Peptides against a protein of PDB entry 4IGA. Designs and how they scored, part 70

Target 1, 116 residues: chain A of PDB entry 4IGA
Amino acid sequence: KRVLIVDDAAFMRMMLKDIITKAGYEVAGEATNGREAVEKYKELKPDIVTMDITMPEMNGIDAIKEIMKIDPNAKIIVCSAMGQQAMVIEAIKAGAKDFIVKPFQPSRVVEALNKV

## One batch from the design tools (peptide; made by RFdiffusion4, then SolubleMPNN)

Design b1_p21_3_s4 (from b1_p21_3, 10 letters changed)
Fold by OpenDDE base, seed 1:
Structure b1_p21_3_s4 (fold): chain B 116 residues (1-116), chain A 21 residues (1-21)
Amino acid sequence: as target 1 above (116 residues)
Amino acid sequence: SELKAIEERNEEVEKLVEKLL
């Protein structure tokens, strides 16, 4: 399966890329904000998306909503430092299939990839 | 400890996700 990695932090994208590839998944591409995420989703048609929340241009919640308009069957895993219950609820309501709080263990990401 | 607090927070979120889905 191919994964689109969305995070405004280059370090985080690098970390996720390492986890994803070691787990046997392919990286479809990367996006640095929500607007780019939507564009890349259309272009790359990934199987899974890892989505940050706090990003410039367009936040992750709005990106989830836009991607879900494009593909109601999109498999989106949120990966965010904002682990407040309200944010988790909002992300799942928007269409996310999982929510991983930063900092996280690599095994948590792998488990999420395998389950969505 | 800080590590334990992080783990508990993560577990709380996991349980919430399971409840919501």
Scores: peptide ipSAE 0.593, ipTM 0.900, DockQ to the pose 0.700
Fold by OpenDDE base, seed 3:
Structure b1_p21_3_s4 (fold): chain B 116 residues (1-116), chain A 21 residues (1-21)
Amino acid sequence: as target 1 above (116 residues)
Amino acid sequence: SELKAIEERNEEVEKLVEKLL
């Protein structure tokens, strides 16, 4: 399966890329904000998306909503430092299939990838 | 420890996700 990695932090994208590839998945591409995420989803048609929430241009919640309009079967895993209950509820309501709070263990990401 | 606190917070979110899905 191919994964689109969305995060405004280069370090986090690198970390996720390492985890994803070591787990046997392919990285379809990267995006640095929600607007780019939507564009890259259209272009690359990835199987899975890892999605940050707090980003410039367009936040992760809005990006989830836009991607779900494009593909109602999109598999989106949120990966965010904002683990408040309200945010988790909002992300799942928007269409996300999982929510991983930063900081996380690599095994948590792998489990999420395998379950969606 | 701080590590245990982080693990507990992550577990709480996992439980919430399972409840919501």
Scores: peptide ipSAE 0.590, ipTM 0.898, DockQ to the pose 0.717
Fold by OpenDDE base, seed 2:
Structure b1_p21_3_s4 (fold): chain B 116 residues (1-116), chain A 21 residues (1-21)
Amino acid sequence: as target 1 above (116 residues)
Amino acid sequence: SELKAIEERNEEVEKLVEKLL
């Protein structure tokens, strides 16, 4: 399966790329904000998306909503430092299938990838 | 400790996700 990695932090994208690749998944591409994420989703048609929340241009919640309009069956895993209950609820309501709080263990990401 | 707090927070979120889905 192919994964689109969305995060405004280069180091986080690198970390996720390593985890995803070692788990046997392919990285379809990367996006640095929500607007780019939506564009890349249309272009690359990935199987799974890892989504940050706090990003410039367009935040992760709005990106989830836009992607779900394009593909109601989209598989989106949130990876965010914003672990507040309200944010988790908002992300799931928007259509996310999982929510991983930073910092996280690689195994948590792998489990999420395998489950969605 | 800080590590324990992080683990507890992550576990709390996992439980919440399971409840919501």
Scores: peptide ipSAE 0.594, ipTM 0.898, DockQ to the pose 0.695
Fold by OpenDDE base, seed 4:
Structure b1_p21_3_s4 (fold): chain B 116 residues (1-116), chain A 21 residues (1-21)
Amino acid sequence: as target 1 above (116 residues)
Amino acid sequence: SELKAIEERNEEVEKLVEKLL
């Protein structure tokens, strides 16, 4: 399966890329904000999206909503430092299939990838 | 410890996600 990695932090994208590839998944591409995420989703048609929340231009919640309009069957895993209950609820309500709080163990990401 | 706090937070979120889905 192919994964679109969305995070404004280059370090985080690098970390996720390493985890994703070592787990046997392919990286479809990267996005650095929510607007780019929506554009890349249309372009690349990934199987899975890892989605940060706090990003410039467009935040992750809005990106989830826009992607879900495009593809109601989108498989989006949130990966964010914003792990408050209210944010988790908002992300799942928007259409996310999982929510991973930063900092995380690589195994947590792998489990999420395998589950969605 | 910080490690335990992180683990507990992650577990709490996992349980919440499971309840919401």
Scores: peptide ipSAE 0.589, ipTM 0.904, DockQ to the pose 0.764

Design b1_p21_4_s1 (from b1_p21_4, 9 letters changed)
Fold by OpenDDE base, seed 3:
Structure b1_p21_4_s1 (fold): chain B 116 residues (1-116), chain A 21 residues (1-21)
Amino acid sequence: as target 1 above (116 residues)
Amino acid sequence: SMEEYIKKILEEIEKEKKEME
């Protein structure tokens, strides 16, 4: 399966890319904000999306809503900071299938990828 | 430990998720 990685932090994208690749998944591409995420989803048609919440231009919640309009069956895993329970709830309401709290263990990321 | 703390947070949020479904 192919994964689109969305996060404004280069270090986080690198970390997720390493975990995803070692787990046997393919990285479809990367996006640095919600607007780019929507564009990349249209272009790449990934099987799974890892979605950061707090990003410039367009946040992760709005990006989820837009992607769900494009593909109601989209498999989105939201990545949230510790203490952002309300934002995780909003992401799930918007259509996210699972969530990961930062900082995370690599095994938790793999579990989420396998579950969706 | 940090790992145990993260696990507790995830369990709490997962519980909330299931209640919403």
Scores: peptide ipSAE 0.048, ipTM 0.610, DockQ to the pose 0.000
Fold by OpenDDE base, seed 2:
Structure b1_p21_4_s1 (fold): chain B 116 residues (1-116), chain A 21 residues (1-21)
Amino acid sequence: as target 1 above (116 residues)
Amino acid sequence: SMEEYIKKILEEIEKEKKEME
């Protein structure tokens, strides 16, 4: 399966890329904000999206909503900072399938990937 | 219901927080 990684932090994208590839998944591409995420989703048609919530330009919640308009069956895993329960709930309401909390263990990421 | 689902999500979030502490 191919994964689109969305996070404004280069380090986080690198970390996720490492985890995803070691778990046997393919990285379809990367996005650094919500607007780019929507564009990349249209372009790459990934199987799974890891979606950061707090991003400049367009946040992850809005990106989820736009992606769900494109593909109601999108498999989106939100990546949230600790303490953002309300935003995780909003992400789930918007259509996210699962979530991981930053900081995270690689095994948790793999679990989420396998679950969706 | 959505309410029940939200409760489960919140419980899971709290669980993960504890695991990372």
Scores: peptide ipSAE 0.183, ipTM 0.735, DockQ to the pose 0.000
Fold by OpenDDE base, seed 1:
Formats: structure tokens, C-alpha cells, sequence
Structure b1_p21_4_s1 (fold): chain B 116 residues (1-116), chain A 21 residues (1-21)
């Protein structure tokens, strides 16, 4: 399966890319903001999306909603910071299928990838 | 520990998720 990685932090994208590839998944591409995420989803049609929802200057929930309009069957895993329970709930309501809380262990990421 | 704290958060969020389903 192919994964689109969405995060404004280069370090986080790199970390996720490493975990995803080592787990046997393919990285379809990367996006650094919500608008780019929507564009890349339309272009790449990935099987799974990892979506950061705690980006300082971006509402990750909006990106989820837009992707769900494009593909109601989209498999989105949200990545949230500690203490962002409310945002995770909003992401789930918007259509996200699973969640990961930062800081996370590689096994948790793999579990989420396998679940969706 | 941080691990225990994360676990509690995940359990709570998962519970809420299931209730929403």
C-alpha cells in the first residue's frame, strides 16, 4: 500500500517515512501543509494518509474534510500532539479512521497502518 | 511515566471513538 505523509515538520516526515518504508509500505509522496495534502491526494491517490493535525499555522481538520469530499473512503490516520484529545475527536468526526499521539513508537504507527 | 500517560490518553480517545461509531 502507498502512503501520503502530511506534516509541516521535515523531521517528522523523515521519521514517518523511515517507519513506513521499514514496515513494507511504499511512500506515495509528502505534503507540508493542508492545501498541498489535498492536491497530492488528488494527484497520487494514495491508499493511506498520515495527517498532522497540530501544525501551528494550519487546520489539519480542514484538510481531512476536503480529502473526504474527494474520496469518502479515504484512509486517514491523524497524528496529534499530547493533550490534543479534542482535536483528535474532531478529526475522527471529520472522517479519520485512526489516530497516533506524539511522541509515538514505530510499532504504534505500524499498528495504525495495518488497521485502516 | 510518559508511556503510561500516553496509554491513558489513547485508551480514553479509543473509548470515545467507539462511542461515536
Amino acid sequence: as target 1 above (116 residues)
Amino acid sequence: SMEEYIKKILEEIEKEKKEME
Scores: peptide ipSAE 0.042, ipTM 0.597, DockQ to the pose 0.000
Fold by OpenDDE base, seed 4:
Structure b1_p21_4_s1 (fold): chain B 116 residues (1-116), chain A 21 residues (1-21)
Amino acid sequence: as target 1 above (116 residues)
Amino acid sequence: SMEEYIKKILEEIEKEKKEME
């Protein structure tokens, strides 16, 4: 399966890329903000999306909503910071299939990838 | 119900927070 990684932090994208590839998944591409995420989803049609919903300058929830318009069957795993319970709930209501809390263990990421 | 689902999500979030502390 192919995964689109969305996060404004280069370090986070690198970490997720390492975890995803070591778990036997393919990285379809990367996005650094919500607008780019929607564009990349449309272009690459990935099987799974990891979506940062705590980006300071971009609303990750809106990106989820737009992707769901493109593909109602999209499989989106949200990545949230500690203390962002309300944002996680909103992401699930918007159509996200699972969530991961930062900081996270690699095994939790793999579990989410296998579940969706 | 949606309320029960939200409750479970919140519980899981708190569990993961504790595990990373």
Scores: peptide ipSAE 0.163, ipTM 0.721, DockQ to the pose 0.000

Design b1_p21_4_s2 (from b1_p21_4, 9 letters changed)
Fold by OpenDDE base, seed 1:
Structure b1_p21_4_s2 (fold): chain B 116 residues (1-116), chain A 21 residues (1-21)
Amino acid sequence: as target 1 above (116 residues)
Amino acid sequence: SMEEYIEKILKEIEEEKKKME
């Protein structure tokens, strides 16, 4: 399966890319903001999306909603910071299928990838 | 520990997720 990685932090994208590839998944591409995420989803049609929802200058929930309009069957895993329970719930309501809380262990990421 | 705290948060969120399903 192919994964689109969305995060404004280069370090986080790199970390996720490493975990995803080592787990046997393919990285379809990367996006650094919500608008780019929507564009890349339309272009790449990935099987799974990892979506950061705690980006400082971006509402990750809006990106989820837009992707869900494009593909109601989209498999989105949200990545949230510690203490952002409300945002995770909001992301689930928007259509996200699973969640990961930062900081996370590689096994948790793999579990989420396998679940969706 | 941080691990225990994360597990607590995950459990709480998962329970809420199930309620929404």
Scores: peptide ipSAE 0.081, ipTM 0.630, DockQ to the pose 0.000
Fold by OpenDDE base, seed 3:
Structure b1_p21_4_s2 (fold): chain B 116 residues (1-116), chain A 21 residues (1-21)
Amino acid sequence: as target 1 above (116 residues)
Amino acid sequence: SMEEYIEKILKEIEEEKKKME
């Protein structure tokens, strides 16, 4: 399966890329904000999206809503900061299938990928 | 520990997710 990685932090994208690749998944591409995420989803048609919901400008919640309009069956895993329970709930309401809290263990990321 | 704290948070959020489904 192919994964689109969305996060404004280069370090986080690199970390997720390493975990995803070692788990046997393919990285379809990367996006650095919500607008780019929507564009990349249309272009790449990934199987799974990892979505940061703490991004500036267009946040991950809005990106989820737009992607769900494009593909109601989209498989989105949200990545949230510690203590952002309200944002996780909002992401799930918007259509996210699973969630990961930062800082995370690599095994938690793999579990989420396998679950969706 | 941080590990235990993370697990607690994830469990709580997961329970909320299930209530919404």
Scores: peptide ipSAE 0.084, ipTM 0.634, DockQ to the pose 0.000
Fold by OpenDDE base, seed 5:
Structure b1_p21_4_s2 (fold): chain B 116 residues (1-116), chain A 21 residues (1-21)
Amino acid sequence: as target 1 above (116 residues)
Amino acid sequence: SMEEYIEKILKEIEEEKKKME
């Protein structure tokens, strides 16, 4: 399966890319904000999206809603900061299938990938 | 229900937090 990685932090994208690749998944591409995420989803048609929902410049939940309009069957895993329970709940209501909390363990990321 | 699902998610979040502590 192919994964689109969305996070404004280059380090976080790098970390996710390493975990995703080692788990046997393919990285379809990367996005640095919600608008780019929507564009990349249309372009790349990934199987799974990891979506940062704590981006300072843009709420990742808006990106989730837009992607769900494009593909109601989209498989989105949200990445949240510690203490952002309300945002995770909102992301799930928007259509996200699973979540991971930052800082995360690689095994948790793999678990989420395998679950969706 | 959505309410029950949210409660499950909240529980999972708390469990993940404990793993990171």
Scores: peptide ipSAE 0.208, ipTM 0.762, DockQ to the pose 0.000
Fold by OpenDDE base, seed 4:
Structure b1_p21_4_s2 (fold): chain B 116 residues (1-116), chain A 21 residues (1-21)
Amino acid sequence: as target 1 above (116 residues)
Amino acid sequence: SMEEYIEKILKEIEEEKKKME
């Protein structure tokens, strides 16, 4: 399966890319903000999306909503910071299939990838 | 119900937080 990684932090994208590839998944591409995420989803049609919902410059919830318009069957795993319970709930209501809390263990990421 | 699902999600979030503390 192919995964689109969305996060404004280069370090986070690198970490997720390492975990995803070591778990046997393929990285379809990367996005650094919500608008780019929507564009990349449309272009690449990935099987799974990891979506940062705590990006400071772009609303990750809006990106989820737009992707769901493109593909109602999209499989989105949200990545949230500690203390962002309300944002996680909103992401789930918007159509996210699972969530990961930062900081996270690699095994939790793999569990989420296998679940969706 | 949606309310029950939200409660489950909140519980899971708190459990994940504890694992990283």
Scores: peptide ipSAE 0.197, ipTM 0.754, DockQ to the pose 0.000

Design b1_p21_4_s3 (from b1_p21_4, 9 letters changed)
Fold by OpenDDE base, seed 3:
Structure b1_p21_4_s3 (fold): chain B 116 residues (1-116), chain A 21 residues (1-21)
Amino acid sequence: as target 1 above (116 residues)
Amino acid sequence: SMEEYVKKILEEIEEEKKEME
């Protein structure tokens, strides 16, 4: 399966890329904000999306809503910071299939990828 | 700790989400 990685932090994208590839998944591409995420989803048609919440241009929740309009069956895993319970709830309401909390263990990311 | 408390809350939310699917 192919994964689109969405996060405004280059270090976080690199970390997720390493985890995803070591788990046997393919990285479809990367996006640095919600607007770019929507564009990349249309372009790449990934099987799974890892979605950061707090980003410039467009936040992760709005990006989820737009992607769900494109593909109601989209498999989106949100990556949230500690203390963002309300944001996680909003992401789930928007259509996210799962969520992981930063900082995370690589095994938790793999479990989420395998589950969606 | 506060971190552990928040983690448990989010785990509960995760379980509830799975039940709703």
Scores: peptide ipSAE 0.029, ipTM 0.537, DockQ to the pose 0.000
Fold by OpenDDE base, seed 1:
Structure b1_p21_4_s3 (fold): chain B 116 residues (1-116), chain A 21 residues (1-21)
Amino acid sequence: as target 1 above (116 residues)
Amino acid sequence: SMEEYVKKILEEIEEEKKEME
């Protein structure tokens, strides 16, 4: 399966890319903000999306909503920071299928990838 | 843990969704 990684932090994208590839998944591409995420989803049609919702200047919920309009069957895993329960709930209501909390263990990421 | 807490909330949400379907 192919994964689109969405995060404004280069370090986080790199970490996720490493975990995803070592787990046997393919990285379809990367996006650094919500608008780019929507564009990349249209272009790449990934099987799974990892979506950071804790970016200071970006509301990841909007990106989720737009992707769900494009593909109601999209498989989105949200990445949240500690204390962002409300945002996670909103993300799930918007259509996200699972969540992981930062800092995360690689095994937790793999579990989420396998679940969706 | 935080994940367990959110999981419980999510389970409740899923149950509500199923009831509405």
Scores: peptide ipSAE 0.029, ipTM 0.520, DockQ to the pose 0.000
Fold by OpenDDE base, seed 4:
Structure b1_p21_4_s3 (fold): chain B 116 residues (1-116), chain A 21 residues (1-21)
Amino acid sequence: as target 1 above (116 residues)
Amino acid sequence: SMEEYVKKILEEIEEEKKEME
């Protein structure tokens, strides 16, 4: 399966890329904000998306909504920081299939990838 | 409800993370 990684932090994208690759998944591509995520989803048609919803100056929840318009069967795993319970709930309502709270262990990411 | 379930799980996770710090 191919995964699109969305996060404004280069370090986080690198970390997720390492975890995803070691777990036997393919990285379809990367996006640094919600707008780019929507564009990359259209282009790459990934099987799974990891979506940061705590990006500053960008609403990751809106990106989820737009992707769901493109593909109602999209498999989106949201990644959130501590203290963002309300945003995670909104992301689930928008169509996200699972959530991971930062900081996370690699095993938690792999578990989410395997279940969606 | 789904909202209440998610909220509960998130709270539990965050409490565990705080204990680890």
Scores: peptide ipSAE 0.030, ipTM 0.594, DockQ to the pose 0.000
Fold by OpenDDE base, seed 2:
Structure b1_p21_4_s3 (fold): chain B 116 residues (1-116), chain A 21 residues (1-21)
Amino acid sequence: as target 1 above (116 residues)
Amino acid sequence: SMEEYVKKILEEIEEEKKEME
């Protein structure tokens, strides 16, 4: 399966890329903001999206909503900072399939990937 | 409710993360 990684932090994208590839998944591409995420989803047609929803400069929930309009069957795993329960709930309501909390262990990411 | 369930899960995860730090 191919994964689109969405996060404004280069380090986080790098970390996720490492985890995803070591777990036997393929990285379809990367996006640094919500608008780019929507564009990349259309372009790459990934199987799974990891979506940072706690980006300081952009709301990842909006990206989820737009992706769900494009593909109601999209498999989106939201990545959230600690203390952002309300935002995660909104992401789930928007259509996210699972969530992981930062900081996370590689095994948790793999678990989420396997679950969706 | 779904919202309440999600909250519980998140709380548990966050507590675990704090313990790991």
Scores: peptide ipSAE 0.045, ipTM 0.624, DockQ to the pose 0.000

Design b1_p21_4_s4 (from b1_p21_4, 9 letters changed)
Fold by OpenDDE base, seed 1:
Structure b1_p21_4_s4 (fold): chain B 116 residues (1-116), chain A 21 residues (1-21)
Amino acid sequence: as target 1 above (116 residues)
Amino acid sequence: SMEEKIKEILERIKKELEEMK
């Protein structure tokens, strides 16, 4: 399966890329903000998306909503430092399948990838 | 259901945060 990695932090994208690749998944591409994520989703049609929340241009919640309009069956895993209950609820209501709080263990990401 | 999913995720997060301490 192919994964689109969305995060404004280069370090985080690198970390996720390493985890995803070592777990046997393919990286479809990367996006650095929500607007870019939406465009890359259209172009690449990935099987799974890892989505940051706090990003410039367009935040992750809005990106989830836009991607869900494009593909109601999109498999989006949120990966964010903002693990407040309200944010989790908002992300799931927007269409996310899982929510991983930063910092995280690699095994947590792998489990989420395997489950969605 | 969505409600059950949210509950499960929140419980998992709570557990993980406790384990980090």
Scores: peptide ipSAE 0.500, ipTM 0.879, DockQ to the pose 0.000
Fold by OpenDDE base, seed 3:
Structure b1_p21_4_s4 (fold): chain B 116 residues (1-116), chain A 21 residues (1-21)
Amino acid sequence: as target 1 above (116 residues)
Amino acid sequence: SMEEKIKEILERIKKELEEMK
């Protein structure tokens, strides 16, 4: 399966890329903000998306909503430092399948990839 | 752990949303 990685931090994208590839998945591409994420989803048609929340231009919640308009069956895993219940609820309501709080262990990401 | 607590919250929310469909 192919994964689109969305995060404004280059280091985080690199970390997720390593985890995803070691787990046997392919990286479809990367995006640095929510607007780019929506465009990359249209272009690449990935099987799974890892989505940051706090980003410039467009935040992760809005990006989830836009991607769900494009593909109601999209498989989106949120990865965010904002683990408050209110944010979790908002992300799930928007259409996210899972929510991973930063900092995380690689095994948590792998489990999420395998379950969506 | 915090991670386990978050997981429990997510599972509850997912179930609730499915029931509302």
Scores: peptide ipSAE 0.367, ipTM 0.796, DockQ to the pose 0.000
Fold by OpenDDE base, seed 5:
Structure b1_p21_4_s4 (fold): chain B 116 residues (1-116), chain A 21 residues (1-21)
Amino acid sequence: as target 1 above (116 residues)
Amino acid sequence: SMEEKIKEILERIKKELEEMK
């Protein structure tokens, strides 16, 4: 399966890329904001998306909503430092399948990838 | 259901945060 990694932080994208690759998944591509995420989803047609929330241009919640309009069956895993209950609820209502809080264990990401 | 999914994720997050502290 192919994964699109969305995060404005280069370090975080690198970390996720390492975890995803070691888990046997392929990295379809990367995006640094919500607008790029939507564009890359259309272009790459990934199987799974890891989505940050706090990003410039377009935040992760809006990106989830736009991707779900394109593909109602999209598999999106949120990965964010904003682990407040209200944010989790908003992300799941938008269409996310899981929510991972930063900092996280690599195994948590792998579990999410395998379950979605 | 969506409600149960949210509850499950929230409970998991609580446990993970407690384990990391």
Scores: peptide ipSAE 0.508, ipTM 0.884, DockQ to the pose 0.000
Fold by OpenDDE base, seed 4:
Structure b1_p21_4_s4 (fold): chain B 116 residues (1-116), chain A 21 residues (1-21)
Amino acid sequence: as target 1 above (116 residues)
Amino acid sequence: SMEEKIKEILERIKKELEEMK
């Protein structure tokens, strides 16, 4: 399966890329904000998306909503430091399949990838 | 259901936070 990695932090994208590839998944591409995430989703048609929340240009919640308009069957895993209850609820209601709070264990990401 | 899924995720997050303390 192919994964689109969305995070404004280069280090986080690198970390996720390492976890994803070691788990046997392919990285379809990367996005640095929500607007880019939507465009990359349309272009690449990835099987899975890892989505940050707090990003410039467009936040992760809005990106989830836009991607779900494009593909109601999109498999989006949120990966964010913003683990407040209200944010989790909002992300799941927007269409996310899971919510991983930073900092996280690599095994948590792998489990989420395997379950979506 | 969506409500149950939210509950499960929140409980998991709570557990993970407790484990890292």
Scores: peptide ipSAE 0.483, ipTM 0.875, DockQ to the pose 0.000

